# Peptides against a protein of PDB entry 3OGK, part 7

Target 1, 307 residues: chain A of PDB entry 3OGK
Amino acid sequence: ATPDRLSRRFPNLRSLKLKGKPRAAMFNLIPENWGGYVTPWVTEISNNLRQLKSVHFRRMIVSDLDLDRLAKARADDLETLKLDKCSGFTTDGLLSIVTHCRKIKTLLMEESSFSEKDGKWLHELAQHNTSLEVLNFYMTEFAKISPKDLETIARNCRSLVSVKVGDFEILELVGFFKAAANLEEFCGGSLNEDIGMPEKYMNLVFPRKLCRLGLSYMGPNEMPILFPFAAQIRKLDLLYALLETEDHCTLIQKCPNLEVLETRNVIGDRGLEVLAQYCKQLKRLRIERGADEQGMEDEEGLVSQRG

## One batch from the design tools (peptide; aimed at target 1 L242 E288 A291)

Design b1_p9_7 (made by RFdiffusion4)
Pose (drawn by RFdiffusion4):
Structure b1_p9_7 (pose): chain A 307 residues (1-307), chain P 9 residues (1-9)
Amino acid sequence: as target 1 above (307 residues)
Amino acid sequence: SIVERLKKH
């Protein structure tokens, strides 16, 4: 339908969610220029959806111009913006929205593709934003943003509950973790082990409410940092973990309250067996495919009728 | 992809 039709039928929308490209686009089957331009919708928002406080774009083309218009038109009213699997913008667009939308509660760019010119958008949040509840740039290449800015955000945003990040060294986020007192969910970061520091981590202060998490590149040697509070973990994202079938069993075994598990097929039939009696409350399971070229990651990394 | 990312790492 046209944006005109949407605003005529529902002039007082508070929340809008638009999807663009077909699902196939998540698998590199849809041309990049196929469509899903968000622009006519932003123009319609500017003129006729004057009550909108939350926008979620999914698999759509979003430009800097369009986000500059959205930020100016909705300003302090924009409580939530989700750029979900979108493309076509840059850090200029992010900066525009974080400077004009001073009360953003939730900002999300998971799996989006954009050009990164600088890191001022994150710094701008760190300097002025107090209201942030959820910040999410989970599956994203950011090389110019400072972990110091993220820590500062945690110090200023009492209601920060959920943060998902890129390839920050976990050690750089120690300050962030101490400051994020109310943090319930963390995903991302980078666990980089060097033989030089056998106990490079073991001294992580995780927020005492963290119960939904996934540490990227987590190996068997760093896995134990989860054991002190594994009884509390309700959601586990081992999708980007570097741990073998045997290690999965050991960790899954320690999470009796786990309700959501996402992992690669390395979990193996053996891992599913473990999951079968320790985690009776499990509600959602997703076993993605792993490295399927040179053996199934190990000789147990195949799930079957047994699992 | 997941595989590409893990390989790059």

Design b1_p9_7_s1 (made by RFdiffusion4, then SolubleMPNN; from b1_p9_7, 3 letters changed)
Fold by OpenDDE base, seed 1:
Order: structure tokens, then C-alpha cells, then sequence
Structure b1_p9_7_s1 (fold): chain B 307 residues (1-307), chain A 9 residues (1-9)
């Protein structure tokens, strides 16, 4: 597929998803000579796709110039931008997007690699956006952004329902959680064990509608913070939790309405049995091999043909 | 730490 062919065939296109390097089972939509760059697509969007409001780039090379061109071309018409596992840009490109696309509703850069220049992009978003519904920079390494800006976003964006972040200390997000009254999904953060303060997280107040959750580095000592609302949990991301098989069993038993579980092989056959017993509404299960498996000699943490 | 290894994987 070529950009020009797309625009000629679908001049009124509202949503576009491009995949730079699809898996073997998928169509190669990017010519080899373009190397997975979004540049020719951004050019075509700018010139011919004037109704486009949603753009999703997956595993593509995106430059700051590309983002700047896209931002200026679509401006407040752009409602969704997903930079999914992309590379090649800096936070300057993100700044351009949030500066020009002030009515953006979904901004995703999950698992993207970039050069971080500053935290201005998030600050600009906080200062001017009131439309945001989904913010996702999960599995990224922003070190220069402020949790205060995230709180401001929560206060100003009343439709904010899903936020996924990097390694913010969870206690720095207390203000954010208080402001995010309509938040349904949260992933990321950082739970840091403190031997001197084992209960430092027990007084966390989560948004009342929270039902999709993944707390990074959550161990068995922190897990009880979920118990008061475990019955309303619909989705759990335990990929980066520090839970063993028994911990999984404990938590799963408290989540009878669980629909989606993502976890590592540590759940084991026992955890899967418990899951089957207590989570009758389960729709999707994802089990990945974790790096922790290399060190786990415990056979209970392995999924076999039983599971 | 195990947490660091998990994120790197």
C-alpha cells in the first residue's frame, strides 16, 4: 500500500493505523524503500486526508519533523495519536503535538523509544487540554516530567478515564488520584519497598471507578491495598508485579469479576486452576515468560499442559 | 533486582 493510493481511494478517511514491521502473519503495508518511516504518510495526511482524526503508528520511525507536520496539518481535528512502539523522535515532537492539537483525546506512546529533552510537553498538555480521555506512556522512561502536571491534567480533563504511566513513585500520584474522579484504568507507577515504612502505601486512595489496574513492582506486602475494591476489578496487569504463585491465588480469589488477566508464567498451574474456579467472567488471559523464570527453581511457578 | 530484570525483559 502507498499513501497516495490510500488517499485517492479513501479521501474521507477518519482513522488510520499503520504498522511498520508487521509480524509474519500480517500484510507488509510499508514499501521496503521507505524503511518504515512515517514521513510519506504524514505528507499524504497533510495534503489529502483532511478528515483524519485518528492516527496510529505501530513500530514505525517517527521524527520530530513528522510530528510537527502532522500537528500543524490536523491541529484541533486530531483526536487520537498513538505512537505505539515507535522510535526516532524527541520530546520536542511531543511538544508540537500537544501545542497544536489542543483537543486531543487520546495520546499514546507506549513502549516507544525517544530522546527526552525536557518535560515541557506534559506541562503544555496540562495547561491547555481539557479533552483528554486516554493518556498512555506505559513502559517508557520519562524522567523529566512532573507528577504535578499529571494532577493538573486529571483536574482539567473531566473525561479522563485511562492513564498509564512510567515509573512515578505512587505516593507522588496521591494528588493525581484524588483529582482523577472518573478514572477507570491505571497502569504503571512504582511501588518501592521500604523496610522502615512497611505500611507506607496502605492509605492510598484510588479513584472510585477504578476497575482496570496494573501497579508496577507491587509485591505481596502492597497487594492488600487492592482488597477493598478487588470485587470491582475487571482487568489486572500483573506483568510487572512481584507476585509469586500463592500471591496470585490470593488476589485472584478476591476478583470474581475479572475479565482480563495479564501475567507471567509464575502464576503456574495452581494459579490457573484458581483462576478457572473463581473468575467465571474471564475473557482474555495473557501469560508471558518473565525474566524471573530464569531464577525460579520452584516448579509451582511453571505453566504446564495442565494449565 | 528482580524488578529491574522484569522490566528489561
Amino acid sequence: as target 1 above (307 residues)
Amino acid sequence: SIAERIKKY
Scores: peptide ipSAE 0.021, ipTM 0.684, DockQ to the pose 0.188
OpenDDE base, seeds 2, 3, 4, 5: peptide ipSAE 0.018, 0.019, 0.019, 0.019; ipTM 0.657, 0.658, 0.670, 0.668

Design b1_p9_7_s2 (made by RFdiffusion4, then SolubleMPNN; from b1_p9_7, 6 letters changed)
Fold by OpenDDE base, seed 1:
Structure b1_p9_7_s2 (fold): chain B 307 residues (1-307), chain A 9 residues (1-9)
Amino acid sequence: as target 1 above (307 residues)
Amino acid sequence: SLAERIAAR
């Protein structure tokens, strides 16, 4: 399909999702000459897709110029931008988006690769946006953004329900969690062990509506932070947790309302048995191969045909 | 990568 064919067929298109590397069945639908660049699509959006409010690019090459053109073309009509596993842009492109699209509700750059110039994009978003519902830069590396801007976003965006971040120290997000009164989902952060302060995270106060979470580097010592609201948990992302099989069993038993679990093979057959026993509302299970598979020759922490 | 950091712990 070409952009021009899409706009002619669907001039009132409100939502567009493009995939740069389709599954084999969709390979013939993307012209080879585009190389996964969004540029021709952004041109078409700018010229002919005047009702477009949601854009999702997945595994595409996106330049700052593409983002700038998109931002100016859609302005406050753009409600959703998802740069899902994209590359080729810098934080200048993000700055253009948040500067021109002041009513954006969803901004995602999960697993995208970019050049970080500064933290201005997040600051601009914090200063001017009150519409944000979803902010997701999970599995990204931002070193120049401020946790204070994230806190400001939480204060100003009353509809903020989902935030996924990179490697912020969780203690730097205390102000954010206090401000994010309607937050239902949080993923990311960084839990860092401190031998001198083993209880440094025990006083963390999470948003009262939090029910979907994934804390990066959460070990068994930090896991008890979840226990006060474990019965409220509907989704757990344990892909980047430092939990062993027994830790999984302990946590799962406390989450009877769990609907979605994402974890690594370390859950083992035992963890899956516990999951089946205690989590009767489970709808989705994702098990990934982790780095732990290289060392665990033992029966514990492997999912077999029995699990 | 995050995965590498997890593997290193």
Scores: peptide ipSAE 0.021, ipTM 0.600, DockQ to the pose 0.492
OpenDDE base, seeds 2, 3, 4, 5: peptide ipSAE 0.020, 0.020, 0.021, 0.020; ipTM 0.625, 0.611, 0.598, 0.604

Design b1_p9_7_s3 (made by RFdiffusion4, then SolubleMPNN; from b1_p9_7, 6 letters changed)
Fold by OpenDDE base, seed 4:
Structure b1_p9_7_s3 (fold): chain B 307 residues (1-307), chain A 9 residues (1-9)
Amino acid sequence: as target 1 above (307 residues)
Amino acid sequence: SLAERIRRR
């Protein structure tokens, strides 16, 4: 309940997960200043939780000062930092984390809102870290970071197994994919249609162990790039793919080992039937409502209770 | 683009 009570009861705590604002905050139903500051927790971590190696903040307000204090207090003992849907910090805070926590294994800022000052944090991470296993800034808006730094991270971090990124042009990640020999999961990037070069992505070479994938803006023209390794795919994130119902059916038929599918209602009952027929190892299915489907009353793109 | 519409929600 309170930071001080936690440290008194569990002075040897290794992992902490804090949840701030409820989901209703996403709809502006909760004032921005309604609790959820990490500051008192960071103070307690710094003073009394000396064995803490994993920190997960979800939907909390995090300042650069909070990150700086946490970084300096835990230093190389910090193995995991997850800023999950957090806000209030800048890239200066991230720079402090990667500067002081040189042995960090997991760094996540998925769906966090921040002010981007520069790309120095990723550069610093690339220059000094060799321990990274998971890097996740999926659904974020970084414009000043370099794909070259991501490639350097892949080259230096031999245990790197999961990377989720924002809107990098996929062709700029060719060097990254070549370097990331042990990568099992990739999400994000940007596939951009070029009418003048329809085959520009056909020569993409993915890491050999890749089995969890979510390419942003993947359309039916780009989908064939998955076919050579579709049989080894275990997880697909199609939430941000540009696939119609028939495209889903085509891809699903090629993924007999699929365990997790995340997609939009565009899959339809037909896609669900195909999924049931071909994906006997399916463990989890997530279907979201697409924003694009509000106008098309076409019955084929709706998931009913029959699916 | 359709992709931009999907991300904004």
Scores: peptide ipSAE 0.026, ipTM 0.707, DockQ to the pose 0.198
OpenDDE base, seeds 1, 2, 3, 5: peptide ipSAE 0.028, 0.024, 0.024, 0.025; ipTM 0.728, 0.693, 0.690, 0.709; seeds 1, 2 fail the geometry check

Design b1_p9_7_s4 (made by RFdiffusion4, then SolubleMPNN; from b1_p9_7, 4 letters changed)
Fold by OpenDDE base, seed 1:
Structure b1_p9_7_s4 (fold): chain B 307 residues (1-307), chain A 9 residues (1-9)
Amino acid sequence: as target 1 above (307 residues)
Amino acid sequence: SIAERLRRR
């Protein structure tokens, strides 16, 4: 569809999701001449889609100018912006969004590639937003943002329920977790093994409502931090966990209310058997091939026709 | 490390 046709047909559109060319080439919804750029869509949004409150760009090219135009056009009416696996922008574009869209509820940059200039965007968000419900920059490489700003966001945004971050040291997020009283979902962070302090994470206090979780680099030594609330876990993202097959079995049997599991092939047939035995509420299972598994000769870490 | 390999994907 073309932007102009969309606005003519649906002038009262509230939610728009645009997908760039899928790798599978199944849906060429965007003309080739647009190269997956959001620019023509942003122009149309600015001019004709005055009720649009939710924008989701997936695998699109997004410039800072596009973000600036979108921000100014929608301002406080913009409730959701998802830059899902997008590229072409910098943190200046993000700054424009959070500056102009002060009532944004969902901000996502998951798996997007960008140029990081500074951490001002997160600081601005922390200073002025009280509406945020979902913040997601999972699988991104922000190095200039402050965990203190994340804590401020948690303190000020009482409806904050889902936060997914990059490689923050988990211990730097203690203040964030304390402030995020209504947080239900957390993914990311960084658990770093310290031979000199093997118990450095044992005293972590998680939000009481936390039920969807994915801690990056969680190994078997850190896994016990989940045990006190494992029964309330509904979703686990173990894609970036450092758990072996037996570790999976140990954790899964403690999560009888698990509904969604995302993990690597290391779960093996044994892990799948345990999953079937203990997780009767399971609704979705995602198994990816990890980079680490390509060279592992251990047969236990493979999913066969039995699993 | 396995962690470093996971970060690259």
Scores: peptide ipSAE 0.033, ipTM 0.744, DockQ to the pose 0.189
OpenDDE base, seeds 2, 3, 4, 5: peptide ipSAE 0.030, 0.027, 0.031, 0.030; ipTM 0.724, 0.722, 0.728, 0.728; seed 2 fails the geometry check

Design b1_p9_8 (made by RFdiffusion4; failed a check: a repeat of another design)
Pose (drawn by RFdiffusion4):
Order: C-alpha cells, then structure tokens, then sequence
Structure b1_p9_8 (pose): chain A 307 residues (1-307), chain P 9 residues (1-9)
C-alpha cells in the first residue's frame, strides 16, 4: 500500500513497523538494489503521522537524508528507532538522530550495513542521553567508537536494561559492566585469549541481574566466568562461541532455568541429550549450521534423529 | 555469515 493509504486509515499511529526486501535477502539471494526504500514513508511520517513515537524498519534501504528528515520531523518524540537488517546510511545519519532525538529509549542497528566515517554518534549519546533503555548494535562492524563512551552511557542511563555490541575487547568493558547496574542482557564483545595471561579474564564483574547473554568468541578457558551465576541464565547465545561439543554439555548442564538457547550444530546429539533433562523449561531452540567445510567442527558436531 | 566471521577471526 501507499503511505498515503496508511496515514488516511490510521492517522494517529504511535508505532510503525515496515518490512521491505523478501526474507531471501538474508541469504544473499536478493539484489542489493531490489527495493525497500524507506524514504516515501519518512516523508509521510513528517507530514501526517504526527503522533509516531516508534519506528522499526526491517530489511529496508535507509539513507542519511531519510534519517535526517526523520530526526528533525519527530525529534524528542522518537522514543524508539530500529534499523533492523537495513542498509544505505552512514554515521552521519546516526549522529543526526542521536542529536535531534534527545529522549531515545531504544536504538537498534543489528545486522545493518552502513559506512562508518566516525564515532561521534556514540559520543553524542554519552554526553547528553539519559533515557536509553536498550542499545543494540549486535552484529555490526564499528571500528571508530570508544568503549569509554559506552561506559559513560551506562553511568548516565539508570534504565539501561539491554546492550548488544560489536567486537569490543571484553576487558575494555570492565568499567561498563560495573556501571550498568540494571543490565539484564548483554551480547557481543570479544573474548581474546592470549597464552600470556592464563587468567586474562576470571575477574569479570558481571552485573547482578544479567540473565540473558552471549559472549562472542568465548572459548572453554573463559567459559567458567559464567558458572557463578549460571543458575540465573534464562537466555544463551552461543552462536558466535568457540567452544566444542563437550564444552557445550558442561555449560548447558549448569543452566537449569534456560528458556532460550541459540547455537551452532556443534552442540551435537550429545548436547541435545544434556539439554533434554537439565533444561525442562526450554521454550525456544535454534541450531544454526556451523563450519561445514572441514569436518563438522568435531566428530560429534552433527545433530540427528538421536538428538 | 556465521562461518565467515569465525574464519576471519
């Protein structure tokens, strides 16, 4: 339908969600220029959806121009913006929205592709934003943003509940973790072990409510930092973990309250067996395919009828 | 995508 039709039928929308490209685009089957331009929709938002407080674009083309317009037109009213698997914008667009939308509660760019010119957008949030509840750049290449800015955001945003990040060294986020007193969910970061520091981590202060998490590149040697509070973990994202079938069993075994598990097929039939009696409350399970070229990551990394 | 990222790592 045309944007005109949407605003005529529902002039007082508070919340809008638009999907563009077919699902196939998540698997590199759809041309990049196929469509899903968000621009006519943002123009319609400017003129006729004057009550909109939340926008979620999924698999759409979003430009800097169209985010500059959205930020100016909705300003302090934009409580939530989700750029979900979108493309076509840069850090200029992010900066525009974080400077004009001073009361953003939830900002999300998971799996989006954009050009990173600088890190001022995150710094701008750190300097002025108090209301942020959920910040999510989970699956994203950011090389110019400072972990100091993220820590500062945690110090200023009492209601921060959920943060998902890129390849920050976990050790650089120690300050962030102490400051994020209300943090219930964390995903991302980078666990980089060096033989030099056998106990490089073991001294992580995780927020005492963290129950939904996934640490990227987590190996068997760093896995134990979860044991002190594994009884509390309700959601686990081992999708980007570097741990073998045996290690999965040992961790899954310690999470009796786990309701959501996402993992690669390395979990193996053996891991599913463990999951079968320790985690009776499990509600959602996703077993993604792993490295399927040189053996199934190990000789148990195959799930079957047994599992 | 997951595999490519892990390979790069």
Amino acid sequence: as target 1 above (307 residues)
Amino acid sequence: SVVERLKKH

Design b1_p9_8_s1 (made by RFdiffusion4, then SolubleMPNN; from b1_p9_8, 6 letters changed)
Fold by OpenDDE base, seed 1:
Structure b1_p9_8_s1 (fold): chain B 307 residues (1-307), chain A 9 residues (1-9)
Amino acid sequence: as target 1 above (307 residues)
Amino acid sequence: EIAERLARR
């Protein structure tokens, strides 16, 4: 299928999701010779898909020129942009998006690879957007963005419900959490152990509606910060937590309303038994094999046919 | 920690 065929068949298309290689699009909409570039699609969007408000590119090559063209073509009509595991752009492309699409509600670049020029894109978003509901740059390496801009976004975007970030020091996000009154989901950040200040995170105040959570590098010493609201947790992302089997058991027992768990093989059969016992509302379980777990001979940290 | 995160990319 070609972009032109899509627009002719569906001129009133509002949402488009394109998947590049290696996972082919469901309808083989991307010719092999395009190499997964979004350029021909952006051209077609710009010319013929005037009702398109949601764009999701997954595993595609996206240039700054592509983003600039998309931004100018859709402007304030663009409500959702997801650059899911994409590559080929810089923060200049992101700046174009947030400059021209001032009513964007969802901006995602999770697991995308890019060249970081500056933090202007997040600053521009903070200065002008009041519509944002979902911001997700989880598993990215932004080093030039400011947590203050994230706080400003939280203050100005009253509908902000989900934020996933990279390796911000969690203590730098105190202002953000205070401002994000309607936040339901948070993933990322960085918890850094300090032997001299073992309780440095114990006074963290989370948004009252927070129910989907994944704190990066959370160890057993930091885990108690969740206990006051563990009963309201619906989703846990423990993929990047530093919890052992026993820690999993402790936390899971405190989360009777857990619906989604994502964790590593370290949960073990024991953790799965505890999960089955205490989490009767569980809908989805994802277990990944951690790199560090490949060499573990300890049976407690392994999921077998029993689990 | 870093190695684990990198392995998931």
Scores: peptide ipSAE 0.024, ipTM 0.609, DockQ to the pose 0.177
OpenDDE base, seeds 2, 3, 4, 5: peptide ipSAE 0.024, 0.024, 0.022, 0.022; ipTM 0.584, 0.627, 0.613, 0.620; seeds 2, 3 fail the geometry check

Design b1_p9_8_s2 (made by RFdiffusion4, then SolubleMPNN; from b1_p9_8, 5 letters changed)
Fold by OpenDDE base, seed 1:
Structure b1_p9_8_s2 (fold): chain B 307 residues (1-307), chain A 9 residues (1-9)
Amino acid sequence: as target 1 above (307 residues)
Amino acid sequence: EIAERLRKR
């Protein structure tokens, strides 16, 4: 569809999701001359889609100018912005969004590629937003943002229920977890093994409502930190965990209420058997081939047709 | 090393 045709047909559109190439190309939804740029859509949003409160760009090229225009056009009416696997913007664009859209509830840039200029966008969000419910910059590489700003967000945004972050040291997020009283979902962080302090993470206190979790680089030594609340876990993201087959079995047995599991092929047939035995509420299973598994001759870490 | 390889995908 073209932007102009969309606005004419649906002038009261509240939610828009655009998918860039190649997925959009499969359906010939975007003209080739647009190259996956959001610019024409942002122009149309600005001019004609006055009720639009939710925008989701997936695999699109998004410039800072596009974000600035969108921010100014929608202002506090913008409740959701998802830059899902997008590229072409910098943190200046994010700053514009959070500056102008002070009532934003969902901000996502998961797997997006961007140029990081500074951490001002997160600071601005921390200073002025009280509406945030979902913050997701999972699988991104922000190096200039402060965990203190994340803590401030948690303190000020009482409806904050889902936070997915990049590679923050988990111990730097202690204040965040304490402040995020209503947090139900957390993904990301970084667990770093310290040979000199094997119990480095054992005293971590997670939010009481936490039930969807994916800790990056969680190994078998860190896994026990989940055991006190494993029975309440409904979703596990183990894609970036450092768990072997047996570790998977151990954890899965402790999660009888698991509904969603995302993991690597290392779970193996044995892990799948354990999953079937103990997780009767499982609704979704995602198994990916890890880079580490492409060369492993170990039969136990492979999912066969039996599993 | 495994952790670094997982990040690149």
Scores: peptide ipSAE 0.031, ipTM 0.727, DockQ to the pose 0.183; fails the geometry check
OpenDDE base, seeds 2, 3, 4, 5: peptide ipSAE 0.029, 0.024, 0.028, 0.026; ipTM 0.708, 0.704, 0.707, 0.694; seeds 2, 3, 4, 5 fail the geometry check

Design b1_p9_8_s3 (made by RFdiffusion4, then SolubleMPNN; from b1_p9_8, 5 letters changed)
Fold by OpenDDE base, seed 3:
Structure b1_p9_8_s3 (fold): chain B 307 residues (1-307), chain A 9 residues (1-9)
Amino acid sequence: as target 1 above (307 residues)
Amino acid sequence: SIAERLRRW
């Protein structure tokens, strides 16, 4: 479809999702110059899609100018912006979005690549937004943003229910978790093993409604921090956990209400058997190949046709 | 990186 054809057919469009490069791009099957620029779509949004409140770009090229134009055109009418696996922008573009779209409810940059200039965008969001429900910069590399701004967002945005972040030290998020009283989903952070302080995470207090969770780098020593509320866990993202097959079995047995599991092949057939035995409410299972599969000769970590 | 940590485990 072309932007012009879309606006003529659907002048009152409220939600737009655009997919750029297909998954085949992951295999270098698509030339880099294939396009997927959002520019013509942003122009059309600005001129003709005045009811548009939700924009989702997936695997597209997005410039700071595109973000600035979108921000100014939609302003407080923009409720959702998802930059899903996008590239081409900097944090200046994000700053423009949060400056002009002060009532944004969903802001996603998951797996996007960008140039980080500063942490001003998150600070601006913290200072002016009270509407945010979903914040997601999972699997991104922000080094200049402050966990204090995340805490401020949690304090000011009472409808905040889902937050996914990059590699913040989890202990720096204690204030955030305390403030995020309605948080149901958290993914990301960083658990860092300290041989000298094996219990450094044991006193971590999670939001009471937390039921969808993915802690990055969680190993078997940190896993017990979930046990007090494991019965209320409905979704686990273990893709970036450091759990072996037996660790998976241990955790799964404690999560009888699990509905969604995302993990790696390390779960093995044994883990799948345990999952079937203990998780009767399971609705979705995603198993990915881990980077570790190249070196682990452990037969237990393979999912066969039996599982 | 996550990938590097997973390789070390």
Scores: peptide ipSAE 0.019, ipTM 0.647, DockQ to the pose 0.248
OpenDDE base, seeds 1, 2, 4, 5: peptide ipSAE 0.019, 0.019, 0.019, 0.020; ipTM 0.643, 0.660, 0.642, 0.677; seed 5 fails the geometry check

Design b1_p9_8_s4 (made by RFdiffusion4, then SolubleMPNN; from b1_p9_8, 5 letters changed)
Fold by OpenDDE base, seed 1:
Structure b1_p9_8_s4 (fold): chain B 307 residues (1-307), chain A 9 residues (1-9)
Amino acid sequence: as target 1 above (307 residues)
Amino acid sequence: EIAERLAKR
């Protein structure tokens, strides 16, 4: 479809999702210069899609100029922007979005690649936004953003329900968790084992409504921090947890209301049996192949035809 | 542990 055909057919379009490069691009099967630029779409949005409030770009090339144009064209009417596995922009583009779209409710850049110039975009968002419901920069590498800005966002955005972040040290997010009173979902962070302080994370206080969780680098020593609220967990992302098969079994048994599990093949057939036994509310299961070659050789950590 | 951290990147 062409942008002009879309606007002519659907002038009152409120939500747009565009998919650029196919999944085959992840396997280097598609040239990097293969289309998927958002520019013509942004032009059409700016000119003809005056009711558009939700934009989702998936695997597209997005420039700072594109983001700036989109931001200025939609301004406070833009409620959702998802840059899902996109590339080509910098944090200047993000700054433009949050500067002009002050009522944005959903901002996602999960698995996007970008050039990080500074942390101003998150600071600007913290200073001016009170509408944010979903913030997601999971699987990104922001090094220049401040956890204090995230805390400010949580304090100011009372409808904030889902936050997914990169590799923030979890202890730096204590203030954020305290402020995020309505938070239901959290993914990311970084748990760092300290041999000299084994109870480093035991006193973490999570938001009371938290029910969807994925803590990066959570090992068996940190896993007990979930036990006080494990019964209320509905979704677990264990893709980046450092749990073995037995650890999975231990955790799963404590999550009888689990609806969604995402994990690696380390769960094994044993973990799947435990899952079937204890998690009767399970609706979705995703098992990815672990990157650790050792996990593939361990019989307990393999999903067979029994699983 | 190192291998798993690398897998996230």
Scores: peptide ipSAE 0.026, ipTM 0.617, DockQ to the pose 0.321
OpenDDE base, seeds 2, 3, 4, 5: peptide ipSAE 0.025, 0.024, 0.024, 0.022; ipTM 0.589, 0.610, 0.600, 0.607; seed 2 fails the geometry check

## One batch from the design tools (peptide; aimed at target 1 K85 E111 D167)

Design b1_p10_1 (made by RFdiffusion4)
Pose (drawn by RFdiffusion4):
Structure b1_p10_1 (pose): chain A 307 residues (1-307), chain P 10 residues (1-10)
Amino acid sequence: as target 1 above (307 residues)
Amino acid sequence: PLTRRQLYEE
């Protein structure tokens, strides 16, 4: 339908969610220029959806111009913006929205593709934003943003509950973790082990409410940092973990309250057996495909009728 | 080396 039709039928929308490209686009089957331009919608928002406080764009083309218009038109009223699997914008668009939308509660860019010119958008949040509840740039290449800015955000945003990040060194986020007192969910970061520091981590202060998490590149040697509070973990994202079938069993075994598990097929039939009696409350399971070229990651990394 | 995103796109 046209944006005109939407605003005529529902002039007082508070929350809008638009999807663009077909689902096939998440698998590199849809041309990049196929469509899903968000622009007519943002123009319609400017003129006729004057009550809108939350926008979620999924698999859509979003430009800097369009986000500059959205930020100016909705300003302090924009409580939540989700750029979900979108493309076509840059850090100029992010900066525009974080400077004009001073009360953003939830900002999300998971799996989006954009051009990163600088890191001022994150710094701008760190300097002025107090209201942030959820910040999410989970599956994203950011090389110019400072972990110091993220720590500062945690110090200023009492209601910060959920943060998902890129390839930050976990050790650089120690300050962030101490400051994020109310943090219930963390995903991302980078666990980079060097033989030089056998106990490079073991001294992580995780927020005492963290129960939904996934540490990227986590190996068997760093896995134990989860054991002190594994009884509390309700959601586990081992999708980007570097741990073998045997290690999965050991960790899954320690999470009796786990309700959500996402992982690669390395979990193996053996891992599913473990999951079968330790985690009776499991509600959602997703086993993504792993490295399927040179053996199934190990000789147990195949799930079957047994699992 | 490759980033997590580059590995995902492969």

